Peptides against a protein of PDB entry 8BZL. Designs and how they scored, part 36

Target 1, 228 residues: chain A of PDB entry 8BZL
Amino acid sequence: SYDRAITVFSPDGHLFQVEYAQEAVKKGSTAVGVRGRDIVVLGVEKKSVAKLQDERTVRKICALDDNVCMAFAGLTADARIVINRARVECQSHRLTVEDPVTVEYITRYIASLKQRYTQSNGRRPFGISALIVGFDFDGTPRLYQTDPSGTYHAWKANAIGRGAKSVREFLEKNYTDEAIETDDLTIKLVIKALLEVVQSGGKNIELAVMRRDQSLKILNPEEIEKYV
Target 2, 242 residues: chain B of PDB entry 8BZL
Amino acid sequence: SRRYDSRTTIFSPEGRLYQVEYAMEAIGHAGTCLGILANDGVLLAAERRNIHKLLDEVFFSEKIYKLNEDMACSVAGITSDANVLTNELRLIAQRYLLQYQEPIPCEQLVTALCDIKQAYTQFGGKRPFGVSLLYIGWDKHYGFQLYQSDPSGNYGGWKATCIGNNSAAAVSMLKQDYKEGEMTLKSALALAIKVLNKTMDVSKLSAEKVEIATLTRENGKTVIRVLKQKEVEQLIKKHEEE

## One batch from the design tools (peptide; aimed at target 1 F72 A73)

Design b1_p14_3_s3 (made by RFdiffusion4, then SolubleMPNN; from b1_p14_3, 7 letters changed)
Fold by OpenDDE base, seed 5:
Structure b1_p14_3_s3 (fold): chain B 228 residues (1-228), chain C 242 residues (1-242), chain A 14 residues (1-14)
Amino acid sequence: as target 1 above (228 residues)
Amino acid sequence: as target 2 above (242 residues)
Amino acid sequence: DAPATPEELLFKEP
């Protein structure tokens, strides 16, 4: 019997719908985030787009605001809902507070949204994890991760999705102050991390970079190949 | 196949609220949190389970949260639920401050959150919060205080208590070693280390696995301080030498 | 004293 759409505790204290949502995340394409000194980098595994599919429509890295970007793993449709709500909140914050959101603020917003969907009747958890990167107003680079439960933490580097374990193991070994000393080294670290799980090199990687006081830049395949 | 009482928190034929009980079971698997009231302060000591190399060090505490200038809490259970409740505590405290131009009394803050917890056990379409909290605070009415709340919305004041994994054993140890009326913060810290060393499922207690916060009064102000790793190491070392 | 069961905790009077 499919556990009913209501997230309830099991007798042993588990929230099975949340756990199942986490399994949905593990089926998603791998995403990695790395915080450098003055840069944040998101990388995502690019699945082979069908020849007739417009590559422009499959963006796995989305700007939430000028200073915040998000990658996700899991259900794309669920991600769209979260992204849209986050974007609205970013704009609302700018209007009401007259400053852009901090990366922590918008992460907490997303986390709270996810949590509510684990506690409200007639709702299932979001089948997504997210890596949220950006710069605070003070110019501090930030990286956060959220999961279907609504938990969030700040990271130096992390990964989500199918290959997340291998990518995290790589990052745990290779993330050093020396490895992120420059923007280029930070980008190389992300690419190398993704190459642990991505076949056929740079052609199957989507990479986005945000530098201090700069807009999100999505690297083209040629730019990625220079780092490989 | 134990039929999940998948319905909203309702009474069983036996008068039990199974969803609340199941939420409490979830807390039993969480890391241990201790609270100890002393004559000159209160403390929280919590097991740190998430030691990741890639975690950003900006997080001073995984399980201990400052609520306002006079109160802090520790949490055992579902982290996301804890985050929501911690945020609500802060909002309640701030709203009270704005309305009355004085800090919220400790028990009133605890009660306000407990009413929310209770509501999530009574109203349809909600599940209980899978979180227990320990609250430490100071107010002008009762001085230093320690409270515990659970998913049901019940709460109580304590001289010393424990939530999370092996809480029963910890409470038993606290009952044995707690000296009523003679407990100093220094002695409370030593007691916390002693209890954690026995209740944590670790071969050796290390400072990296323990978070400790103290709440004291200095010059008529509340001071909430998270102990540095070196301070915790020294406490552990002292315990090992005893 | 055995730890209070979740059931006992639910009905414990503050």
Scores: peptide ipSAE 0.082, ipTM 0.513, DockQ to the pose 0.024
OpenDDE base, seeds 1, 2, 3, 4: peptide ipSAE 0.009, 0.073, 0.102, 0.065; ipTM 0.506, 0.630, 0.695, 0.634; seeds 1, 2, 3, 4 fail the geometry check

Design b1_p14_3_s4 (made by RFdiffusion4, then SolubleMPNN; from b1_p14_3, 7 letters changed)
Fold by OpenDDE base, seed 4:
Structure b1_p14_3_s4 (fold): chain B 228 residues (1-228), chain C 242 residues (1-242), chain A 14 residues (1-14)
Amino acid sequence: as target 1 above (228 residues)
Amino acid sequence: as target 2 above (242 residues)
Amino acid sequence: EAPETPEELLFKEP
């Protein structure tokens, strides 16, 4: 049975373990990314933090470097492995090339890592998709998405995880040049997109904003409520 | 579909890792372990299930392991797997100390082990570890800390949590009685006894069936101690009188 | 709240 082998093609050319890893991604919390004119925004569905859980350890959005951040959907432990390797690569690049990575470069690195886990015997694919956002050194905002296969593409806006279909449908209808004309409008677009799948308002959304020449900012619940 | 449960490192068509889920299920049948964070310390309380009169006096906790001078852990699940993981934790902590001449931060130790756990879910020829861990520790970055990790390599920080048998009921009780910001180690100990008394499948809670360790700071040093049986008896007695 | 299933725990946010 081809579906039981990690890295074999079916007769019709399918890699079943990759497809099944994509199903794992669909079980993850929803994440959305939007590229504005001079801003990139990541939003994630925040499941109600269990009472007594330390919020510090509950992070769905993480910095890879000063100019790059990532959200993911799927297996949290798999994501940690990818994040750690990406962070090491970002630092290595700074040391060897003396410049920060481009968003495309680090995306390609992550994609290549994922791809290797689809082709190596004795390894399963990573059960994660990622939205990678940031700024290149020229100040260009970027948004990339990667999947378990190791494919990657640049996007204006995208979503991953459980509610991704509904969020994408919303973004396809509402992503216009007017909707991203300002930073605030871009943030509002992300929040509205997430509200398609999140039942309770600003309390169940984690939002990260990166503006040109600024560090990643995680918005507090009060800041999010101002956009709702 | 159970057709994928025999293979350790493959996804089901629905994106499930059955071997990891089964490892987590096995832990649900293990002895109960509690962790409670207080303002002035952190504690672990663990159920002793295997009390054999013929066992030599175990001077050391069977389920609570000292990892270094600043950290301890408790385990729920397969004992042999627990021994391997606790040894690895000690080695990681020691290597860090030798390399950096300072103790490893608590979260870094937890994540290092979690990466190992994750690897055993992703690489062929490996099965998941059938163990969940509670970690208690102190470091200069975050002070007193409590972490939980599972067979997937996932982890989280907690103010109070439970793993093993009846963990859901224990967590519910902890949520009701845990006073955020006002928890002393003394009150945490009382809470631990209260929760164990209600969640352990025993007619009467006895000091022989409970191990408790506390982690405190005294004179700028971390002190990890296992409570003596008499101390546990006093805690039980106090609870029975309330 | 019902105890989290093993499946839910795999996808739990850290």
Scores: peptide ipSAE 0.103, ipTM 0.627, DockQ to the pose 0.034
OpenDDE base, seeds 1, 2, 3, 5: peptide ipSAE 0.084, 0.011, 0.069, 0.015; ipTM 0.611, 0.500, 0.630, 0.514; seed 1 fails the geometry check

Design b1_p14_4 (made by RFdiffusion4)
Pose (drawn by RFdiffusion4):
Structure b1_p14_4 (pose): chain A 225 residues (1-47, 50-199, 201-228), chain B 238 residues (1-200, 205-242), chain P 14 residues (1-14); non-standard residues A62 YCM
Amino acid sequence: SYDRAITVFSPDGHLFQVEYAQEAVKKGSTAVGVRGRDIVVLGVEKKAKLQDERTVRKICALDDNVCMAFAGLTADARIVINRARVECQSHRLTVEDPVTVEYITRYIASLKQRYTQSNGRRPFGISALIVGFDFDGTPRLYQTDPSGTYHAWKANAIGRGAKSVREFLEKNYTDEAIETDDLTIKLVIKALLEVVQGGKNIELAVMRRDQSLKILNPEEIEKYV
Amino acid sequence: SRRYDSRTTIFSPEGRLYQVEYAMEAIGHAGTCLGILANDGVLLAAERRNIHKLLDEVFFSEKIYKLNEDMACSVAGITSDANVLTNELRLIAQRYLLQYQEPIPCEQLVTALCDIKQAYTQFGGKRPFGVSLLYIGWDKHYGFQLYQSDPSGNYGGWKATCIGNNSAAAVSMLKQDYKEGEMTLKSALALAIKVLNKTMLSAEKVEIATLTRENGKTVIRVLKQKEVEQLIKKHEEE
Amino acid sequence: MEEQITEIRRQLLQ
């Protein structure tokens, strides 16, 4: 089989294929995640008439208690999502507990890192925001990128214009903003309206403590706009 | 040998996949192919690129393939690659029927093939398939459906779409004329002739298939030349 | 793994 080293070091210590994978992420639609007191919210920018909206979604459930949003190559994302879904079931089988948000994040990050050091393969061209609750009810938000690095965040953005949205969230992520569920959803819509020039072209989802993923209707989003 | 390896599965500096993009260029030079969803069925309209006089026409169709009892598809791009992929689609549909004893839902069949296409872009060092497919079908979950896939493995559901030559012009005509939720098969047939009229008119140059439900059973039929010649006459009056 | 993915996709329709 094909064994060519694709990801290699360059002078100065750069891994060019990873950096190029990060460029693919920037070409992706904006995704925003906010961790609230008892709620986590994901929002995504949408790119069209005659298209079935159900089929092209950027927010997916990995397990009953964990879901994710992504930016970058949509085909690579389907592969990573299905790999994570299989791992969530393997964990329930072996430990008899649902996966912690951290556990599945670590798994997705290590899968991405393996694709930066394996022969015959290019890196995954996606970043992911992963949200959910732990056993003790603690809300979580993690980010993964193509290098395999992962971190926890109070709020974050990935994809096109992520730097601008991040700077908005830094100034606006306060206790007042995450005091209630309505204000937590509102902060995500405001963060997206910063780069979407729009309001009717946004998808949003909410996850509450042990209540599973709820995707908001267009009519419910129009009320906030 | 590193010297002769064209490295088909790497990123460009901008995060692009050049082989995928070049494959999409090949599809843009293929015969026009479009699909339209309606309340009582789904249709595929295709430009025949085999319009030579000395051809025999031994099959019931040239560009429209039956995948299982409830599904058909059409292709744009490299014909040989399309043969490999359509054979694999039939195998996936049968593997699902064997396992669950029920037909494969349409989206599950598209996802399964797209995973194969995505793998060719990430590992193996091989050129990708130069094929875009339109899928039409019916399942108990979502009823009548239309899907499109491209060489990277991406797919999407559409009420109407077009692939191949002059597809951008065709998508424009569909946005203007397609009445969302009010289309019948007869009106969708009229719109298909209208679209192919601009982007290309003769019955020998076109191929039309329809998918409908009759007595709880799916019917996939290629329209005879007589029915196509009558549809062409009915439009010229407009 | 392919069969597991197929099963998960089927369950999502239920």

Design b1_p14_4_s1 (made by RFdiffusion4, then SolubleMPNN; from b1_p14_4, 11 letters changed)
Fold by OpenDDE base, seed 4:
Structure b1_p14_4_s1 (fold): chain B 228 residues (1-228), chain C 242 residues (1-242), chain A 14 residues (1-14)
Amino acid sequence: as target 1 above (228 residues)
Amino acid sequence: as target 2 above (242 residues)
Amino acid sequence: MDDLIMQLEIEELK
């Protein structure tokens, strides 16, 4: 019965609203994240941008702070709420602790936020998974994934969204130390992984790169084509 | 708020928010609203469905609302919901102006409302707003802008778009005829009339059934103007002669 | 009133 506005346990111990939120994620555009040696890369499947749509407003990769960025799969409006909360927390942390957040810290914050929405009366879970990448202050590259339940894990590489299974299978086979030996190879790995589910090459891929001690860089289509 | 926990938009087993989808479906049956971005301005064109002789002529615009000196919007959907949201937009804009002593950036205003819309899809005791909006505006950051938002709280920027009845057909026509980088406000107005003439379920397009507002810059100031009926008649006449 | 409540809720989420 949909009469209950509360995420509750089923008799068999399932949180159906969380599972259903995960189904919403599976309908989302594919996102992939890869941790290299000194680089983190996020790639997202571009929805066929309507000819008259402003590309500026269709970005799926967002900076949370100078050292952290996030891609998501699922409900865009839900993602915006999470992103805004995370950005505020990043700034607050800088003010109170006088250091930028670690990638794990902000991931845990986001995860805790999501978890609360699975347990609070009168709220539904967030219909998003997120890939959170960045660098800790010590220069260590990090990749985390969160889901609607509020769980999170660290990854070498991962994917979310409708093509996630195929992309993960590709990454499991192709993610090696040799494949991430250089920044360029790492970028190429992400592109190849996305091409498992994205048709028509670089035009349908959004790619973001963060190198150690550098800001997030969104690659233009021409730059992406060089790796294809 | 823990109030009204009994009524929440929830996920279906397939991961769908049916109340949001149903709201969008309802909007599909609302009056047509067009937005077109030009190099020298931006416009909204909306179908006026409620033409009653007893309506007080003082209503210059039924579907187009001025939000502040730099922004206007048009609404497709439930009128009462529209009134609430347009009032909220005005309040947000005013609060920003008071706090920062400058007008709110266009996208920031849109985002603020979209967060409200999203909240009505996630918090208990709330139903989605049965409203889609087109926003036109100018700011110093991006110049002339056109945005669309839906009941989910999602939004996007557009060169041209349509909401409401026959929106898909309208968008198709806009895609065919919109000349990126070469669109003047004059050509945009002509395009709006052309599209409305084909998409409105009327035998003949008349000025009484169409509201048009333009947003331009004159002497470093934003000017929002609702076209007079005579001006709209001239546009229609010109189209009929082409 | 619903708008005010929503605004407060959003502000609390900020």
Scores: peptide ipSAE 0.013, ipTM 0.617, DockQ to the pose 0.065
OpenDDE base, seeds 1, 2, 3, 5: peptide ipSAE 0.005, 0.005, 0.007, 0.000; ipTM 0.518, 0.611, 0.531, 0.509; seeds 1, 3 fail the geometry check

Design b1_p14_4_s2 (made by RFdiffusion4, then SolubleMPNN; from b1_p14_4, 9 letters changed)
Fold by OpenDDE base, seed 1:
Structure b1_p14_4_s2 (fold): chain B 228 residues (1-228), chain C 242 residues (1-242), chain A 14 residues (1-14)
Amino acid sequence: as target 1 above (228 residues)
Amino acid sequence: as target 2 above (242 residues)
Amino acid sequence: MEDQIMQLEIEELE
């Protein structure tokens, strides 16, 4: 059957299916991640939910474990697969190693999963980039990014999706030690960064905050407006 | 003709494996990596292309990976493929150590990975890895060693070689300037800077854009060291003064 | 587990 989705090299050395998956990511809603001193913050562009849609069903920020959360840009269905596998791995690690995963470990797991889908016959790349944030056991805040190719890097701050370029440019200018000196300043930095591409203020932003030794907190719109 | 291009394990009518060739083409666009074998050590030098201000200072070299206590490698090509292969190299080396209670010989590690690469060119439904590697190492059998492998699973030992962008030009320069039997690590470092300065598509070579690792023996132990930015700056400065 | 999957893929190739 010729219908096997095969990621193959072009004559000029490109993996078109990976590039096309990256284009799918670029069409996704913008997500931002920032590492503070004792806080990690994820922000996502909230598209106007149709009046009849249950807001609870479209979470773009998901916990992978108590110490790790992820935001994504791209295909939501693909993201669910990645999230589920990552959650299973986090639990497995706790059972086998008796410690939570490091943020790097789970990022590498996700990255490897994505890479395999770029090299396996009958599989297409995941149409998703992810920002993965959390705390290592030693209390160090971490931020990682993965793309459809399976590449991953650690970041101080980064953005993915439609408005990523503008948001990154903002972060490059405004990410300083002073700007992340406090938890509140770090949250403000994320909000300001998202406002570069999000219209109509705080109503269209979803924010998640993870502080050291605390669980993931999703901020409500009223809490977000306090930072605007 | 297009049907042969899309199938990973089929020979063309001309006897060519197009997917392997296309993988090599991808590597040709990657940052330059070179290796030089000296009498008293071996080095890797690699172009660093992705300098982003927002990157977290990962103490790890972008393109140079420690494999075990006696070996390191540099990669040219697709980063995700490289990560998979470097992880596999570490696993192979670790399994060997556990099984035989001694470090894996350098060539055996290279061969083991090359067999994997070759398999991805021959088994249906797999694409070649878009990665070439340079390996540096020391073992008790052959001393200091430099190897190169490509997507086909071919490998060879080298005195000096280059992969990635402008590799052919770099190899030509290395052939001209490499003095067999007289190469010290110091002279090899100077040669590496000279070649990178000519092969990198930059007006001026900067220490921020170059990674260098050396492998030496000290007191009966292998030492793998990534040069500090200041050390690289000094090498560049010395080259400019010459 | 990642190591196991690649090993499994290699074993499947063997």
Scores: peptide ipSAE 0.007, ipTM 0.534, DockQ to the pose 0.020
OpenDDE base, seeds 2, 3, 4, 5: peptide ipSAE 0.006, 0.009, 0.000, 0.000; ipTM 0.608, 0.617, 0.519, 0.601; seeds 2, 3, 5 fail the geometry check

Design b1_p14_4_s3 (made by RFdiffusion4, then SolubleMPNN; from b1_p14_4, 9 letters changed)
Fold by OpenDDE base, seed 4:
Structure b1_p14_4_s3 (fold): chain B 228 residues (1-228), chain C 242 residues (1-242), chain A 14 residues (1-14)
Amino acid sequence: as target 1 above (228 residues)
Amino acid sequence: as target 2 above (242 residues)
Amino acid sequence: MEDEIMDLQIQELE
């Protein structure tokens, strides 16, 4: 008999493969997202880039469209599949609806994709969680999280990956209206949150910023150090 | 727990894909393959393990495959899997060329194969490919490039890297001796010989046990060349004199 | 051996 991957309910109602996929996410590098007033910020823990590795190929933050970007935790190869499908959907939406996707729309698309892989015979769940940030057409900043189950929620701030618990605890204490009053303060909040789990400051952090009506900007290490 | 190692495409309770890990472990026992990026070219160096006197004269590299006019790869792992993947790479590259009337960008070719590899880790009834690849290439977007991919479908770009037997030791040596920004193809070749001499489980490095290919640009064209045995002998000799 | 496997898997996880 061909060994098929099957996600089935346990007697107590658990979907073990989904839960186990979530464990894979917990082993991933930490990512954090914060929604400011007029800014969304993604930060990720840089794995110690091997000295001879091309940094261009180690990006954990990617654009899905001009108005949406994503960070993930978990299986990199799985993430690539999700990213590619999301990008295609964003372009398709622009073509068919003549407007960019809303952040919620593309999140729901990704979530639905993940959910299908939890219910389809012969497929394992995606081993990724994602933080999806961006701006709706009306200029509203958005932050969403998806997990391997295909669930998604909107957040003010959230974290995923191995350090997520510590980062979330930090954010719960420090996310205030005053802490996000300015773009710079919002960026500082993300950096401080990541520093709870990342050693050696700005060199080990990748930070992306999207402001209203602006494209995704990846901060260079020197720019990050200004906030440390 | 190794309880889930019998299934190819399921997570363990701790979130591990054991079949992928086991495929990677198997590759660790395969022949050593090196890739080194230089300013004026890129090279692959691969260990030949299957030297049998009764084998027909291998006119072509056993471990290094030309993919198209601008790319080549080397493989560590299961030969049959390698043949399937290298054929697929060629097909993807050809389809792209036919569709767009230009060569496929290097990273796009790598990514396309990596998506296939990933699929074999996610869909039931499939096992991971027991193959890691090094890719060398040139395109107009990024110039000379070196990539590594593994059974998971993950890949990365490198200045220098190693797969197969003693890869960790090789990578350590590469990190020590690789001069970023100053690496010539000549220096890269010397470095490749140095690393192979130390990492191959042989008493003495011989030209018959090493395949080397270089990728360069000449007159606006990519040139992929497998070094002749005499050239490899000269490189080995030079290393021994140092 | 287990550590090596874990290291390899860590490369898959980002």
Scores: peptide ipSAE 0.027, ipTM 0.723, DockQ to the pose 0.026
OpenDDE base, seeds 1, 2, 3, 5: peptide ipSAE 0.013, 0.018, 0.019, 0.013; ipTM 0.524, 0.616, 0.619, 0.608; seeds 1, 2, 5 fail the geometry check

Design b1_p14_4_s4 (made by RFdiffusion4, then SolubleMPNN; from b1_p14_4, 8 letters changed)
Fold by OpenDDE base, seed 1:
Structure b1_p14_4_s4 (fold): chain B 228 residues (1-228), chain C 242 residues (1-242), chain A 14 residues (1-14)
Amino acid sequence: as target 1 above (228 residues)
Amino acid sequence: as target 2 above (242 residues)
Amino acid sequence: MEDQIMQLQIQELL
């Protein structure tokens, strides 16, 4: 059966393994990204950590470089592989080009990696979508999304994972120039968007903020509650 | 029969490569892309399907890619595969330029990519690229040129052709209306709009859903220009008045 | 909207 084979075309031209990888993404925790004027914000749904689980080991938002961070939805193990390769590429770029990667560059790298895993009969697609945010050297904020197929696009705002549909619908209605006029308003927009699908308020949200010429900041629960 | 469907390197009893055919089937569901060669230029016209309000308008063209100063292409099929192939085209063109200190001839670039495509149909452990391409270009050898390639690695030069959704119908229309030796870029643009209006599954053609690029020569230089939305609107309006 | 997103996420066809 075509759906049991490593990524091959079905008679109707579908790549079922890619579609199934996308289903794995849809089962993942919701992540949202928003590009502001001088800020990029990532928010992720926190699953209730088991009482004995170390919270430090469950980071859904990670830095790829000083100017780029990523959130993902889907298979955590797959994400680790992508993150590690992306980090290596970021460092390699700094060494060879003597500048940090653009957000588009590293996104394209990740996308190409994913695509290659969809074309080899010895490999399955990565079961992850990613939101990649950061600043280019010129100070331009960027938001990109990648999916299991290896496609990528630039976004003003987007969401991935289980609640992505509802979050996107919210963002389509509420993403305006006025809504992102300030850093605080942009953060508030992300939180409000996540609250469309996250139960129990701000305690179940992880939020990362990268401002222009600043390092990635993970907000603590108290800081998040100020925006709720 | 199903045993042949999952491997690219196995011929069916009828001599068919099913994975290549299935890749072509995928392309048939993609947006329509047209290419038309004129006496004074060449154009690509493509259907834009993915219009989302939250997309960052970084790219002026979704389906048309500049390859180098003298060539552009349009793609129909799997986006991720297309991205890989268009990047490869740019790399091939750049390597040639660096090696020979002149731009790569159009057909040579097309052939180089087609060899890659073909390899993905013959080597085990790989699937075909689910992408067809239209190439437009100018070189000193043949002037303005239009090529088409498919997942098998086959290619051909064309005066006018179409890939993607309703391509067969589009090709039929092009055959009827294309006047050999009399095709100006202006007439080619009009023909492109006419064909797209009939082949796109839309009640009314809108400029937002159409991308057009022209390749011309000005003062001994190749000029690749993506038409502005207003220009496309004017072409559509003119067609509706006719 | 969902259909457009699905086209982008699964097997985007150009």
Scores: peptide ipSAE 0.098, ipTM 0.598, DockQ to the pose 0.100; fails the geometry check
OpenDDE base, seeds 2, 3, 4, 5: peptide ipSAE 0.074, 0.095, 0.084, 0.095; ipTM 0.577, 0.607, 0.587, 0.586; seeds 2, 3, 4, 5 fail the geometry check

